# Peptides against a protein of PDB entry 4GXB: the designs that were tried, part 39

Target 1, 277 residues: chain A of PDB entry 4GXB
Amino acid sequence: VPTEEVSLEVLLSNGQKVLVNVLTSDQTEDVLEAVAAKLDLPDDLIGYFSLFLVREKEDGAFSFVRKLQEFELPYVSVTSLRSQEYKIVLRKSYWDSAYDDDVMENRVGLNLLYAQTVSDIERGWILVTKEQHRQLKSLQEKVSKKEFLRLAQTLRHYGYLRFDACVADFPEKDCPVVVSAGNSELSLQLRLPGQQLREGSFRVTRMRCWRVTSSVPLPSGSTSSPGRGRGEVRLELAFEYLMSKDRLQWVTITSPQAIMMSICLQSMVDELMVKKS

## One batch from the design tools (peptide; made by RFdiffusion4, then SolubleMPNN)

Design b1_p12_6_s2 (from b1_p12_6, 7 letters changed)
Fold by OpenDDE base, seed 2:
Structure b1_p12_6_s2 (fold): chain B 277 residues (1-277), chain A 12 residues (1-12)
Amino acid sequence: as target 1 above (277 residues)
Amino acid sequence: GSSQVFENPVFE
């Protein structure tokens, strides 16, 4: 792609548009810096955020595809897909809410976290009770962003990424589940017919390894991918989990977002490694 | 098909 100046749209979690002028040859960090500059985010806070490729759904929600890698050219990465449904999104890229303290010290950082958190609550990524919702709304009305975040930090699945409904082989074969990644775990939520909502929590520290598999399903294959056409690529994330002492079990998630899930796992692992160093 | 395996260094 020839080097030229272009206008690139980067979205915040709430859909707010940030337009930046960049070169087509600008790499991910260059674009991120441009976005930060546009938002007046200080340089020392840039590292707390990343650019993600997402697919915007009909309802305006984002289906995260992957994190943009450092060597990528975001303009090329998004435009090459030749679909307007694909967007670049800025989101915080750490998991430990303790890092919020660093980000919240800055007005722009605070605003970004606030906007993201509001959006996550509105989208149901963060789970709230009726009373908590009332409290949050009250804080929103008062525009008390710090207090809002402090309350939000205590909520279930704060800081999690929620994935599109998919299928897992846990607790039984072909279970429809909603996967969320955060707090160094994968959460699998499912509701079987006539049953209450169930959640399986899989801590990263109990995962020996994980695997991403790409395959083309055979027509006669026993694994049904609901909603997928013939010949479509099937993605799976499998992880080997320590269920009990000396008992490892594979759990497999079939999802178009398997790559993103793997990226989340790696990211959580990386953060834990930093904490251990 | 193709697979990529990731070993977890923080496994306990």
Scores: peptide ipSAE 0.636, ipTM 0.965, DockQ to the pose 0.794
Fold by OpenDDE base, seed 1:
Structure b1_p12_6_s2 (fold): chain B 277 residues (1-277), chain A 12 residues (1-12)
Amino acid sequence: as target 1 above (277 residues)
Amino acid sequence: GSSQVFENPVFE
């Protein structure tokens, strides 16, 4: 791709559009810096955010595809897909809510976290009770962003990334589940017929390893995986989990977002490694 | 098909 100046659209979690003028040859960090400059985010806070490739669903929700890597050219990465459904999104890229304290000290950082959190609540990524919802709305009406975030930090699945509905082989074969990543775990939520919502928590520290597999199923008389037709690429995330003392078991999630799930696992592992050093 | 395995250094 020839080096040219282009206008690139980057979205915030709430769908707010940020237009930046960049070169087609600018790498991820260059684009991120341009976005930060446009937002007046200080340089020392840039590292708390990342650019993500997402697919915008019909309802306006974002399905996260992957994090843009350092060597990538965001303009090329998004335009090469030749679909307007794909977008670049700015989102915080750390897991420990303690880092919110650093970001919240700055007005722009505070606004970014606030907008993201409001969006995550509205989309059901963060789980709230009726009373909590009332309290959050009151704080939102008062435009008390700091207090809003402090309350939000206590909520279930705060800081989690929620994935599209998919399938897992746990607790039983072909279980429909909603996976969320956060707080150094994968949360698998499922509702079996006639049962209440159940959640399985898989802590990263109990995963010996994980695997991403890409395959093309052979035309067989078997039913197609939910959301995938016959012959379509099937992505799976499998992790070997310590279920009990000296008992390892593989858990497999079939999802188009398997790559993103793996990226989340690696990111959580990396953050834990930093804390241990 | 392709597969990539990641070992977890924080496994306990």
Scores: peptide ipSAE 0.634, ipTM 0.965, DockQ to the pose 0.796
Fold by OpenDDE base, seed 4:
Structure b1_p12_6_s2 (fold): chain B 277 residues (1-277), chain A 12 residues (1-12)
Amino acid sequence: as target 1 above (277 residues)
Amino acid sequence: GSSQVFENPVFE
């Protein structure tokens, strides 16, 4: 791709558009710095955020595809997909809410966290009771961003990334689940027909390893789910989990977002490693 | 198919 100056659109979690002038040859960090400059985010806070490739759904929700890598060219990465549904999104890239304190000290950082949190609540990524929702709305009306975030930090799945509905082999084969990553765990929410919501928590510290697998399903006869065209790549995330003392069990999630799930696991592991050091 | 395995250094 020839080096040219282009206008690149980067979205915040709430869909706010940030337009930056960059070179097609600019790497992820260069683009991130340009976005930070546009937002007036201090340089020392840039590291708390990352750029993500997402697919925008019809309802405006984002399906996270992957984190953009350091060597990657964001302009090329998004445009090469040749679909307007793909977007670049700025989001915080740490898991421990303690780091919010550093980001919140700056007005721009505070605004970014606030916008993200509002969006996460509106999209149902953060789980709230009716009373909590009322309290949050009151704080939002008062534009009390710090207080809003402090309350939000106490909520279930605060800081989690929620994935699209998918399938897992736990607790039973072919279980429909909603996976969320955060707080050094994968949360699997299961709702079987006519049953109550069940949640399984899988802590990263109890995962011996994980695996991402890509496969092309063979045209098997009858149960072609209409939506999976013949020849579509199937992605799976499997992790070996310590269920009990000296008992390891593989759990497999079948999802187009398996790569993103793996990225989240690695990111959580990396953060935990920093804390141990 | 292709697979990539990640070992977890924080496994306890």
Scores: peptide ipSAE 0.636, ipTM 0.965, DockQ to the pose 0.806
Fold by OpenDDE base, seed 5:
Structure b1_p12_6_s2 (fold): chain B 277 residues (1-277), chain A 12 residues (1-12)
Amino acid sequence: as target 1 above (277 residues)
Amino acid sequence: GSSQVFENPVFE
């Protein structure tokens, strides 16, 4: 691709558009810096955010595809997909809420966290009770961003990334689940017919390893699952989990977002390693 | 098909 100056649209979590002028040859960090400059985000806070490739759903929500890597060219990465559904999104890229303290000391950082958190609540990524929702709305009406965040930090699944509904083999084969990544864990939520909501929490520190597998099922003459056509790639994330003392068990998630889940695991592992050093 | 395995250094 020839080097040209282009206008690139980067979205915030709430769908706010940030238009930046970049080169087609600019790498992820270059684009990130351009976005930061456009937002007036200080250089020392850039590292708390990353660019993600997402697919915008019909309801305006984002299905995260993957994190853009350092060597990538964001303009090429998004345009090569030849679909307007794909977007580049800026989002915080750390897991420990303690880092919020660093970010929210800056006005722009505070605004970014606030906008992301509001969006996450509205999309149901962060789970709230009726009373908590009332409190949050009150704070939102007052535009008390710091207090809003402090309350939000106490909420269930704060800081989690929620994935699209998918299938897992836990606790039973072919269980419909909603996976969320955060707080150094994968949360698997399921509601079986006639059953109450159940959640399985899988801490990263109890995962010996994980695996991403791509496969193309053999033509069977029929589509085995709704939404999957013949010859479509099947992605799976499997992790070997320490269920009890000296008992390892594989858990497998079948999802088009298996790669993104793996990226989240690696990111959480990396953050934990930093804390241990 | 392809597979990639990641070992977890923070496994306990």
Scores: peptide ipSAE 0.634, ipTM 0.965, DockQ to the pose 0.795

Design b1_p12_6_s3 (from b1_p12_6, 7 letters changed)
Fold by OpenDDE base, seed 2:
Structure b1_p12_6_s3 (fold): chain B 277 residues (1-277), chain A 12 residues (1-12)
Amino acid sequence: as target 1 above (277 residues)
Amino acid sequence: GSSETFVNPVFE
């Protein structure tokens, strides 16, 4: 692709559009810096955010595809897909809420976290009780962003990334689950008819390894994942989990977002490594 | 098909 000046749209979590003028040859960091500049985000806070490739669903929700890597050219990465449903999204890229303190010290950082958190709550990524929701709404109406975030930080699945409904082989084969990644874990939520919501919490520290697998199902296969036709690439995330003492078990998630899940795992591992050092 | 395996250095 020849080097040209182009207008690139980057979305915030709430769908707010940020238009930046970049070069087609600009790498991820270059684009991120451009977005930061447009938002007036200080340079020292840029590292707390990343650019993600997402697929915008009809209802406006985002299905995270992957994190844009450093060597990528965001303009090329998104436009090469030749579909308007793919977008680039700016989102915070850390898991420990303690880092919120650094970001919140800046007005722009605060606004970004606030907008993201509001969106996550609205989309059901962060789980709230009725009372908590009332409190959050009150704070939102008052535009008490710091207080809003402080309350949100205490909520279940704060900081988690919620994935589209998919299938896992845990606790049983072909179980429909909703996977969320955050707080150094994968949460698998399952609700079977007439049953209570069940959650499997899989801490990263108890994962010996994980694997991403791509395969092409045979046309004769009886099982098709929703939204995918036979013959399309099937992605799976499998992780070997320490269920109990000296008992390792593989858990497999079948999802188009398996790559993104893996990226989340790696990201959480990386953050834990920093803490361990 | 292809697969990529990641070993977890923070496994305990």
Scores: peptide ipSAE 0.634, ipTM 0.965, DockQ to the pose 0.806
Fold by OpenDDE base, seed 3:
Structure b1_p12_6_s3 (fold): chain B 277 residues (1-277), chain A 12 residues (1-12)
Amino acid sequence: as target 1 above (277 residues)
Amino acid sequence: GSSETFVNPVFE
């Protein structure tokens, strides 16, 4: 592909558009630096953010596909899909809320975290009670971004990435679930017939391993992947979990976002490794 | 089909 200058659109979590002039040959870090420069984000905070490939849904929500890797060319990665629904999104790329303290010290960093958090709440990624929602709205009206974030940091699933509804084999086969990744865990929310909403928490430290599998179902076979027809590629994330002492059990999630889930797991593991060193 | 397995170094 010949090198040429192009205008690339990068979205924030709230859908705000950031236009940057880059080369088609610019790698992920080059584009990220261009976005940071456009936003006036200082160099020492760039590492707290990453670029993600997402699919924009009809309602404007983002379905995360994967994190862009270092060797990738973001312009090529997004345009090669030949669909306008695919976008590049800037989002924070750490899990421990303690790192918010570093980012919040800068005005631009604060604004980015604030915008992301507002969006996550509005989209239901962060779970809030009615009273908490009232408090958050009050803080928004006062434009108290720091206080807003401090309150948000205490909320359920703060910092989590929420995935599209999918299917798991836990606690029962073909169980509809909503998966979220954060705080060094995978959270599986489910509602069985006649039962209350339940959440299964799977801590990363209790996962011996995980596996991503790609397969093509037989045309005559059924698919457990929501919104996918027969014969389409099926992705699964399976992890071997320590349920109790000396009892390992495989849990399998069938989702087109299995790759993204795996990326989240690896990212959480990497962060934990840094903390342990 | 294909698969990729990741071993967790922080497994406890």
Scores: peptide ipSAE 0.634, ipTM 0.965, DockQ to the pose 0.810
Fold by OpenDDE base, seed 1:
Formats: structure tokens, sequence, C-alpha cells
Structure b1_p12_6_s3 (fold): chain B 277 residues (1-277), chain A 12 residues (1-12)
């Protein structure tokens, strides 16, 4: 792609559009800086956010595909897909809510976290009780953003990234699950017929390793994975988990978002390493 | 098909 100036659209979590003028040759950090400048986000807070490639669903929800890499060209990455459903989204890129304190000190940072949190609640990524919902609405009506966030930080799955419904082989084969990543874990929610909603928590510190696999299944008479047709590319995330003392077991998730899940795992690991050092 | 494996340095 020849180097030229272009207008690039970057979305916030709530769908707000930010238009920036960048070069087609600008790398991820260059675009991120342009977005920050447009929003008046100070330079020292840029590192708390990242750009993500997402697919916008019909209902307006975002299905996260992957984080844009450092040497990637965002304009090329999104336009090469030749589909209007793919978007670039700005979102916070840390997991420990303690870092919210740094971001919230700035008006723009506060607004970004607030917008993201409101969106996550509205989309069901953050789980709330009826009473909590009432409290949140009250604070939202008062436009008390700091208090809103402080309450939100205490909620179940605050800071988690929720994935589209997929399939896992745990606790049983071909089990429909909803995976969420956050708080140094993968949360697998499932509802089996006639059963109450169950959640399995898989802590990153108990994962010896994980693997991303891409394959093209041959016609074998087996049922196609949900959301995938027979013969289509199948993505899987598998992790070897310490279930009990000296007992490792592989858990496999079949999902088009397997790559994004792996990126989340790596990101959580990286953050834990920083804390450990 | 392809596969990539990541070893977890914070495994306990």
Amino acid sequence: as target 1 above (277 residues)
Amino acid sequence: GSSETFVNPVFE
C-alpha cells in the first residue's frame, strides 16, 4: 500500500466514533497517539490503552478478533478484510483494577473508563444484581463517574472480556459455554439442560501451558461446531491445567476467538510478571 | 493445520 494520508475511524467501547488523520504506513502506536491527541488524553496515559480489531455484530456488539500488534499497520489491517463489519476499537489493556486509579485522575481517562464500563454492563459483560443495577442507574443519572466506577470495580467480572458463545470439552464433550477473561483467569459459564448456571474458574497460575490450533476438518459425519460450517477453518484454544496435586488435564475450547483468548492469556501473564518483578 | 504452544512462566 502506498504511503498516503487517510481518515481512519476508531471506535470507543460505546460506539462513539473518533476520526483521525493518519498515514497508511503509521504503525499501531502512531495511530494510538493520534487517537489520544484527538481525545486530549495525556501521553502518560496512552500506555493504559490498546487498539483492537473487532467484528461488529448485527446488534452492534463487538466480537473481539485480536489486539493490534506493535509493528502492525492498523489501516491496512482493517481495510484488507474488505468488510465494513470490522472495526478498530480503543479499550483499556490492563487487568488489575488498581491501575484505574492512575487513569481516573485525568478527566479524559475517567470518561474513557466510564464509557467502557457502562457499555460492559449494558452488554452483560459485567454481572449485576437488581439492587446493584438500581444503584448504578442512580449514579449514572447523577453523572457521578468516579462513584460509578468505584461501585463497578466491586462487581462480578469487572474488567473481564466476554467472548461469544462457543464450545468446550469440559466438563463434558461438546459443552456450550461462554468464556470470559479477566482477573488472571478464564471463566467458563455453562448451562446444561435442566441445570442452573455453572461457572468454572481456571486461574492462569495453574496453567502450565496453552496452545492455539488451526485446522480444516474433513467431512467425517461429525456435527459442525457452532457458528462454523463443515470444512471451515476451526480454531481451538487448549490449556494444560493443574486440576489437583500432580494431576494435569487438557481443556480445549473451540472458538473463532481462540487467538484473542490466547492474547488475553499472554497479556495477563505479562502483567503478573511485572508485579512479580 | 498449524499450532503454537506457549509455556507459562508464572505457572505455580
Scores: peptide ipSAE 0.632, ipTM 0.965, DockQ to the pose 0.773
Fold by OpenDDE base, seed 4:
Structure b1_p12_6_s3 (fold): chain B 277 residues (1-277), chain A 12 residues (1-12)
Amino acid sequence: as target 1 above (277 residues)
Amino acid sequence: GSSETFVNPVFE
């Protein structure tokens, strides 16, 4: 692709559009810096955010595809897909809510976290009770962003990334599940007809390893994987989990977002490694 | 098919 100056659209979690003028040859960090400059985000806070490739669903929700890598050219990465449903999104890229304290000290950082959190609540990524929702709405109406975030930080799945409905072989084969990543775990939620919500929590520290597998399935009359058509590439994330003392078991998730799940796992591992250092 | 495996250094 020839080097040209282009206008690139980057979305915030809430769908707010940020237009930046960049070169087609600008790498991920260059684009991120441009976005930060446009938002007046200080340089020392840039590292708390990343650019993600997402697919915008019909309802406006985002399906995260992957994190843009350092060597990538965001303009090329998004336009090469030749579909307007693909977008670049700015989102915080750390897991420990303690880092919110650093980001919240800055007005722009506070606004970004606030917007993301509001969006995550509205999209059901963060789980709230009716009473909690009322309290959050009250704070939102008062535009008390710091108090809003402090309350939100206590909520279930705060800081988690929620994936599209998919299939897992746990607790049984071909179980429809909703996977979320956060707080150094993968949460698998299952709701069968007429049953209450069931959740499996898989802590990263109990995963010996994980694997991403791609395959082309043979033509079949029926598939249980959401969003997968006949002849499409099947992606799976499998992890070997310590269920009990000296008992390892493989858990396999079939999802088009298997790569993104793996990226989340690696990111959580990296953050834990930093804490151990 | 293809596969990529990651060993977890923080495994306990």
Scores: peptide ipSAE 0.633, ipTM 0.965, DockQ to the pose 0.804

Design b1_p12_6_s4 (from b1_p12_6, 6 letters changed)
Fold by OpenDDE base, seed 4:
Structure b1_p12_6_s4 (fold): chain B 277 residues (1-277), chain A 12 residues (1-12)
Amino acid sequence: as target 1 above (277 residues)
Amino acid sequence: GSELVFENPVFE
């Protein structure tokens, strides 16, 4: 792609559009800086956010595909897919809610976290009771953003990234699950018809390793992956988990978002490594 | 098929 000035659309978590003028040759950080400048986000807070490639669903929800890497050209990365459903989204890129304190000190940072949190609650990424929802709504009506976030930080799956429904071999083979990543864990939620919600929590510190596999399945009479056609690439995330003392077990998740899940794992590991130093 | 493997340095 020749170097040209273009208008690039970047979305916030709530779907708000930020238009920036960039070069087609601008790398991820260049675009991120342009977005920050447009929002009046100070330079010292840019590092708390990242650009993500997402697929916008029919209902407006975002299916996260991957984090844009530093060497990538966001304009090329999104346009090369030749589908309008793919978008670039700005989202916070840390896991420990303690970092919210740094971001919240700035008005723009506060607004970004607030908008993201409201969206995550509305989309069911953050789990709330009826009473909690009432309290949040009251704070939202009062536009008490700091108080809203302080309450939200206490909620289940605050700061988690929720993935599309997929399949895992835990607790049994071919179980439909909803995976969420956050707080240095993968949460696998299962709801069978007529049954209560079941959740498996897999802490990153108990994962010896993980792998992402890509394969093309042979045509078979049954497809276990919803919406996957015959001959489509199958992605899996598998991790070897310490279930008990000296007992390692592989858990495998079949999902088109396996790459994004792996990115989340690596990101959580990186953050934990920083804390150890 | 292809495979990427990641060792976890924070494994305990």
Scores: peptide ipSAE 0.614, ipTM 0.964, DockQ to the pose 0.804
Fold by OpenDDE base, seed 5:
Structure b1_p12_6_s4 (fold): chain B 277 residues (1-277), chain A 12 residues (1-12)
Amino acid sequence: as target 1 above (277 residues)
Amino acid sequence: GSELVFENPVFE
């Protein structure tokens, strides 16, 4: 791709558009810096955020595809897909809410976290009771962003990334589940017919390893997965989990977002490694 | 088909 100056659109979690002028040859960090400059985000806070490739769904929600890597050219990465549904999104990229304190000290950082949190609540990524919702709305009406975030930090699945509905082989074969990543775990939520909502929590520290598998079913094979045609690529994330003392068990998730799930696992592991050092 | 495997250094 020839090096040219282009206008690139980067979205915040709430869909707010940030237009930046960059070169087609600019790498992920270059684009991130341009976005930060446009938002007036200080340089020392850039590291708390990342750029993600997402697919915008019909309802305006984002299906996260993957994190853009350092060597990538964001303009090329998004335009090469030849679909307007693909977007680049800016989102915080740390898991420990303690880092919010650093970001919240800056006006722009505070606004970014606030907008993200409001969006996550509206999209059901963060789970709230009726009373909590009332309190949050009151704080939102008062535009008390710090207090809003402090309350939000106590909520279930604060800081989690929620994936599209998919299928897992746990607790039984072909279970429809909603997977969320956060707080050094994968949360698998499922509701079987006539039953209450169930959640399985899988802590990263109890995962010995994980794998991502890509396969192409044979044309003569059956396509049991909703929305997947014959011959379409199937992605799976599997992790070997310590269920009890000396008992390891594989759990497999079938999802088009298996790569993104793996990226989240690696990111959580990396953050834990930093804490151990 | 392809497979990527990741070992977890923080496994306990």
Scores: peptide ipSAE 0.613, ipTM 0.964, DockQ to the pose 0.823
Fold by OpenDDE base, seed 1:
Structure b1_p12_6_s4 (fold): chain B 277 residues (1-277), chain A 12 residues (1-12)
Amino acid sequence: as target 1 above (277 residues)
Amino acid sequence: GSELVFENPVFE
């Protein structure tokens, strides 16, 4: 792609559009800096955010595809897909809520975290009780952003990334689950017929390793799995988990977002490594 | 098919 000046749209978590003028040859960091400048986010806070490639669903929700890497050209990465469904989204890229303190000290950073958190609650990524919802609404009406975030930080799955419904082989084969990543874990939520919502928590520190596999299923005489056409690429995330003392077991998640899940795992591992150094 | 494997350095 020739080097040209282009207008690039970057979305916030709530769908707010940020238009930036960049070069087609600008790398991820260059685009991120342009977005930061447009928002008046200070340079020292840029590192707390990343650009993500997402697919906008029919209901306006975002399905995260992957984090844009440093060497990528965001304009090329999004336009090469030749679909208006794909967007670039700015989102915080750390997991430990302690880092919120640094970001919240700045007005723009505070606004970004607030907007993201409101959106995550509205989309059901953050789980709230009726009473908590009432409190959050009250704070939102008062525009008490700091207090709102402080309350939100205590909520279940605060800071988690929620994935689209998919399938896992745990606790049983072909179980429909909703996976969320955060707080150095993968949370698998399952609702079996006649049962309450169950959550399995898989801590990253108990994962010996994980793998991402792509495959093309062989033509079978049976109909394709629901939601997947025959011949479509199947992505899986599998991790070897320490279930008990000296007992490792593989858990496999089948999802189009397997790559994004792996990126989350690596990101959480990286953050833990920094804390241990 | 393809496979990528990641070892976890923070495994306990």
Scores: peptide ipSAE 0.613, ipTM 0.964, DockQ to the pose 0.799
Fold by OpenDDE base, seed 2:
Parts: structure tokens; C-alpha cells; sequence
Structure b1_p12_6_s4 (fold): chain B 277 residues (1-277), chain A 12 residues (1-12)
């Protein structure tokens, strides 16, 4: 791709557009720095954020595809897909809410976390009770961002990334689930007919390993995912989990976002490794 | 098909 100056749109979690002028040859970090500069985010906070490739759904929600790699060219990566539904999104890229303290000390960082959190609540990524929602709304009306975040940090699935509805073989085969990644775990939520919402929590520290597989399903073989055409690549994330003492069990999630789930797992592992250092 | 396997160094 020839090196040219281009305008690149980067979205915040709430859909706010950040336009940056970059070179087509600019790598992910270059683009991230450009976005940071545009937002007036200080250099020492850039590392708390990453650029993600997402697919914008009809309702405006984002389906995360993957994190952009360091040597990747964001402009090329997004435009090569030849679909306007694909966007680049800026989002915080750490899991431990303790790091919020560092980011919140800066006005721009605070604003970014606030916008992301508001969006996550609105999208149902963060789970709130009626009373909590009332409190959050009140704080939002007052634009008390710090207090808003402090309350939000206590909420269920704060800091989680929620994936599109998919299928898992846990607790039963072909079980429809909603997967969320955060707090060093994968949360699998399901609602079976006539039953209450159930959640399986899988801590990363109890995962011996995980794998991502891609395959072309045979018509007669595996369960066809609804909405998938014949010949579409099937992605699966499987992890071997320590269910109990000396009892390992594989859990398999079938999802187009299997790669993103794996990236989240690796990211959580990496963060835990840093904490151990 | 293809497969990528990741070992978890923080497994306990």
C-alpha cells in the first residue's frame, strides 16, 4: 500500500468519533498516539488503552473482532474489509480496576473511562439493579464522573467485555450463552426455558490451557449455527478447566468472536503475570 | 482446520 496521508476515524465506546490524520503506513502505536494527541491524553496514559477492530451492529452496538496488533496498519486493516460496518474503537485495555486510579487522575483519562462505563451500562455489559441504576443516573445528571466510576467499580461485570450471544457445550450441549470476559475470568450466562438466569464463572487461574480452532463444518456433522451460511468458517474457543481437585474438563465455546475471547484470555494472563513480578 | 493452543503460565 502506498504511503499516503489519510483521515482515519476512531470511535470511543460510546460511538464518539475521533478523526485523526495519519499515514496509511502508520502502525497501531502511531495511530494510537495520534488519537491520544487528538484527545489530549498524556503519553504516560496511552499504554492503558488499545485499538480494537469491531463490527458495528444494526443497533449501534459493537461486536469486538480483535485487538489491533502492534505492527499492524490500522487504516489498511479496517479498510481492507471493504465494509462500513467495521470500525476502530479505542477502549481501555487493562482488567484490574486498580489501574483506573492512575487513569482517573487525568481529566482526559477520567472522561474516557466515564464514557466507556456509561456506554457499558447502557449496553447491559455492566449489570445494575434498579436502585443502582437510579444512583448512577443521578450521578450522571450531576456529571460527577469520579463518583460515578467509584460506584460503577462495585457493580457486577464492571470492566468486562461482553460478547455476542453464542453457543457452548456447558452446562449442556448446544447451550445458548452470553460470554463476558473480565476480572480474570470468563463468565458464561445462560437462560434455559423456564429457568432462572444462570452463570458459570471460569477463573483464568484455573484454566490449564485454551485453544482456538477454525474449521469448515460439514452439513451432516456439527450443529449449524443459526445465521451461518454453508461453508462459513466456524471458530471455537476451548479451555481446559480445573473443575475440582484433579478434575480437568474441557469447555468449548462456538463463536465468531473466539479469537477475541482468546485475546482477552491472553491479556488477562499477561496482566496477572505482571502482578506476580 | 487450524488450531492454536495456549498454555497458561498462571495456572494454579
Amino acid sequence: as target 1 above (277 residues)
Amino acid sequence: GSELVFENPVFE
Scores: peptide ipSAE 0.615, ipTM 0.964, DockQ to the pose 0.789

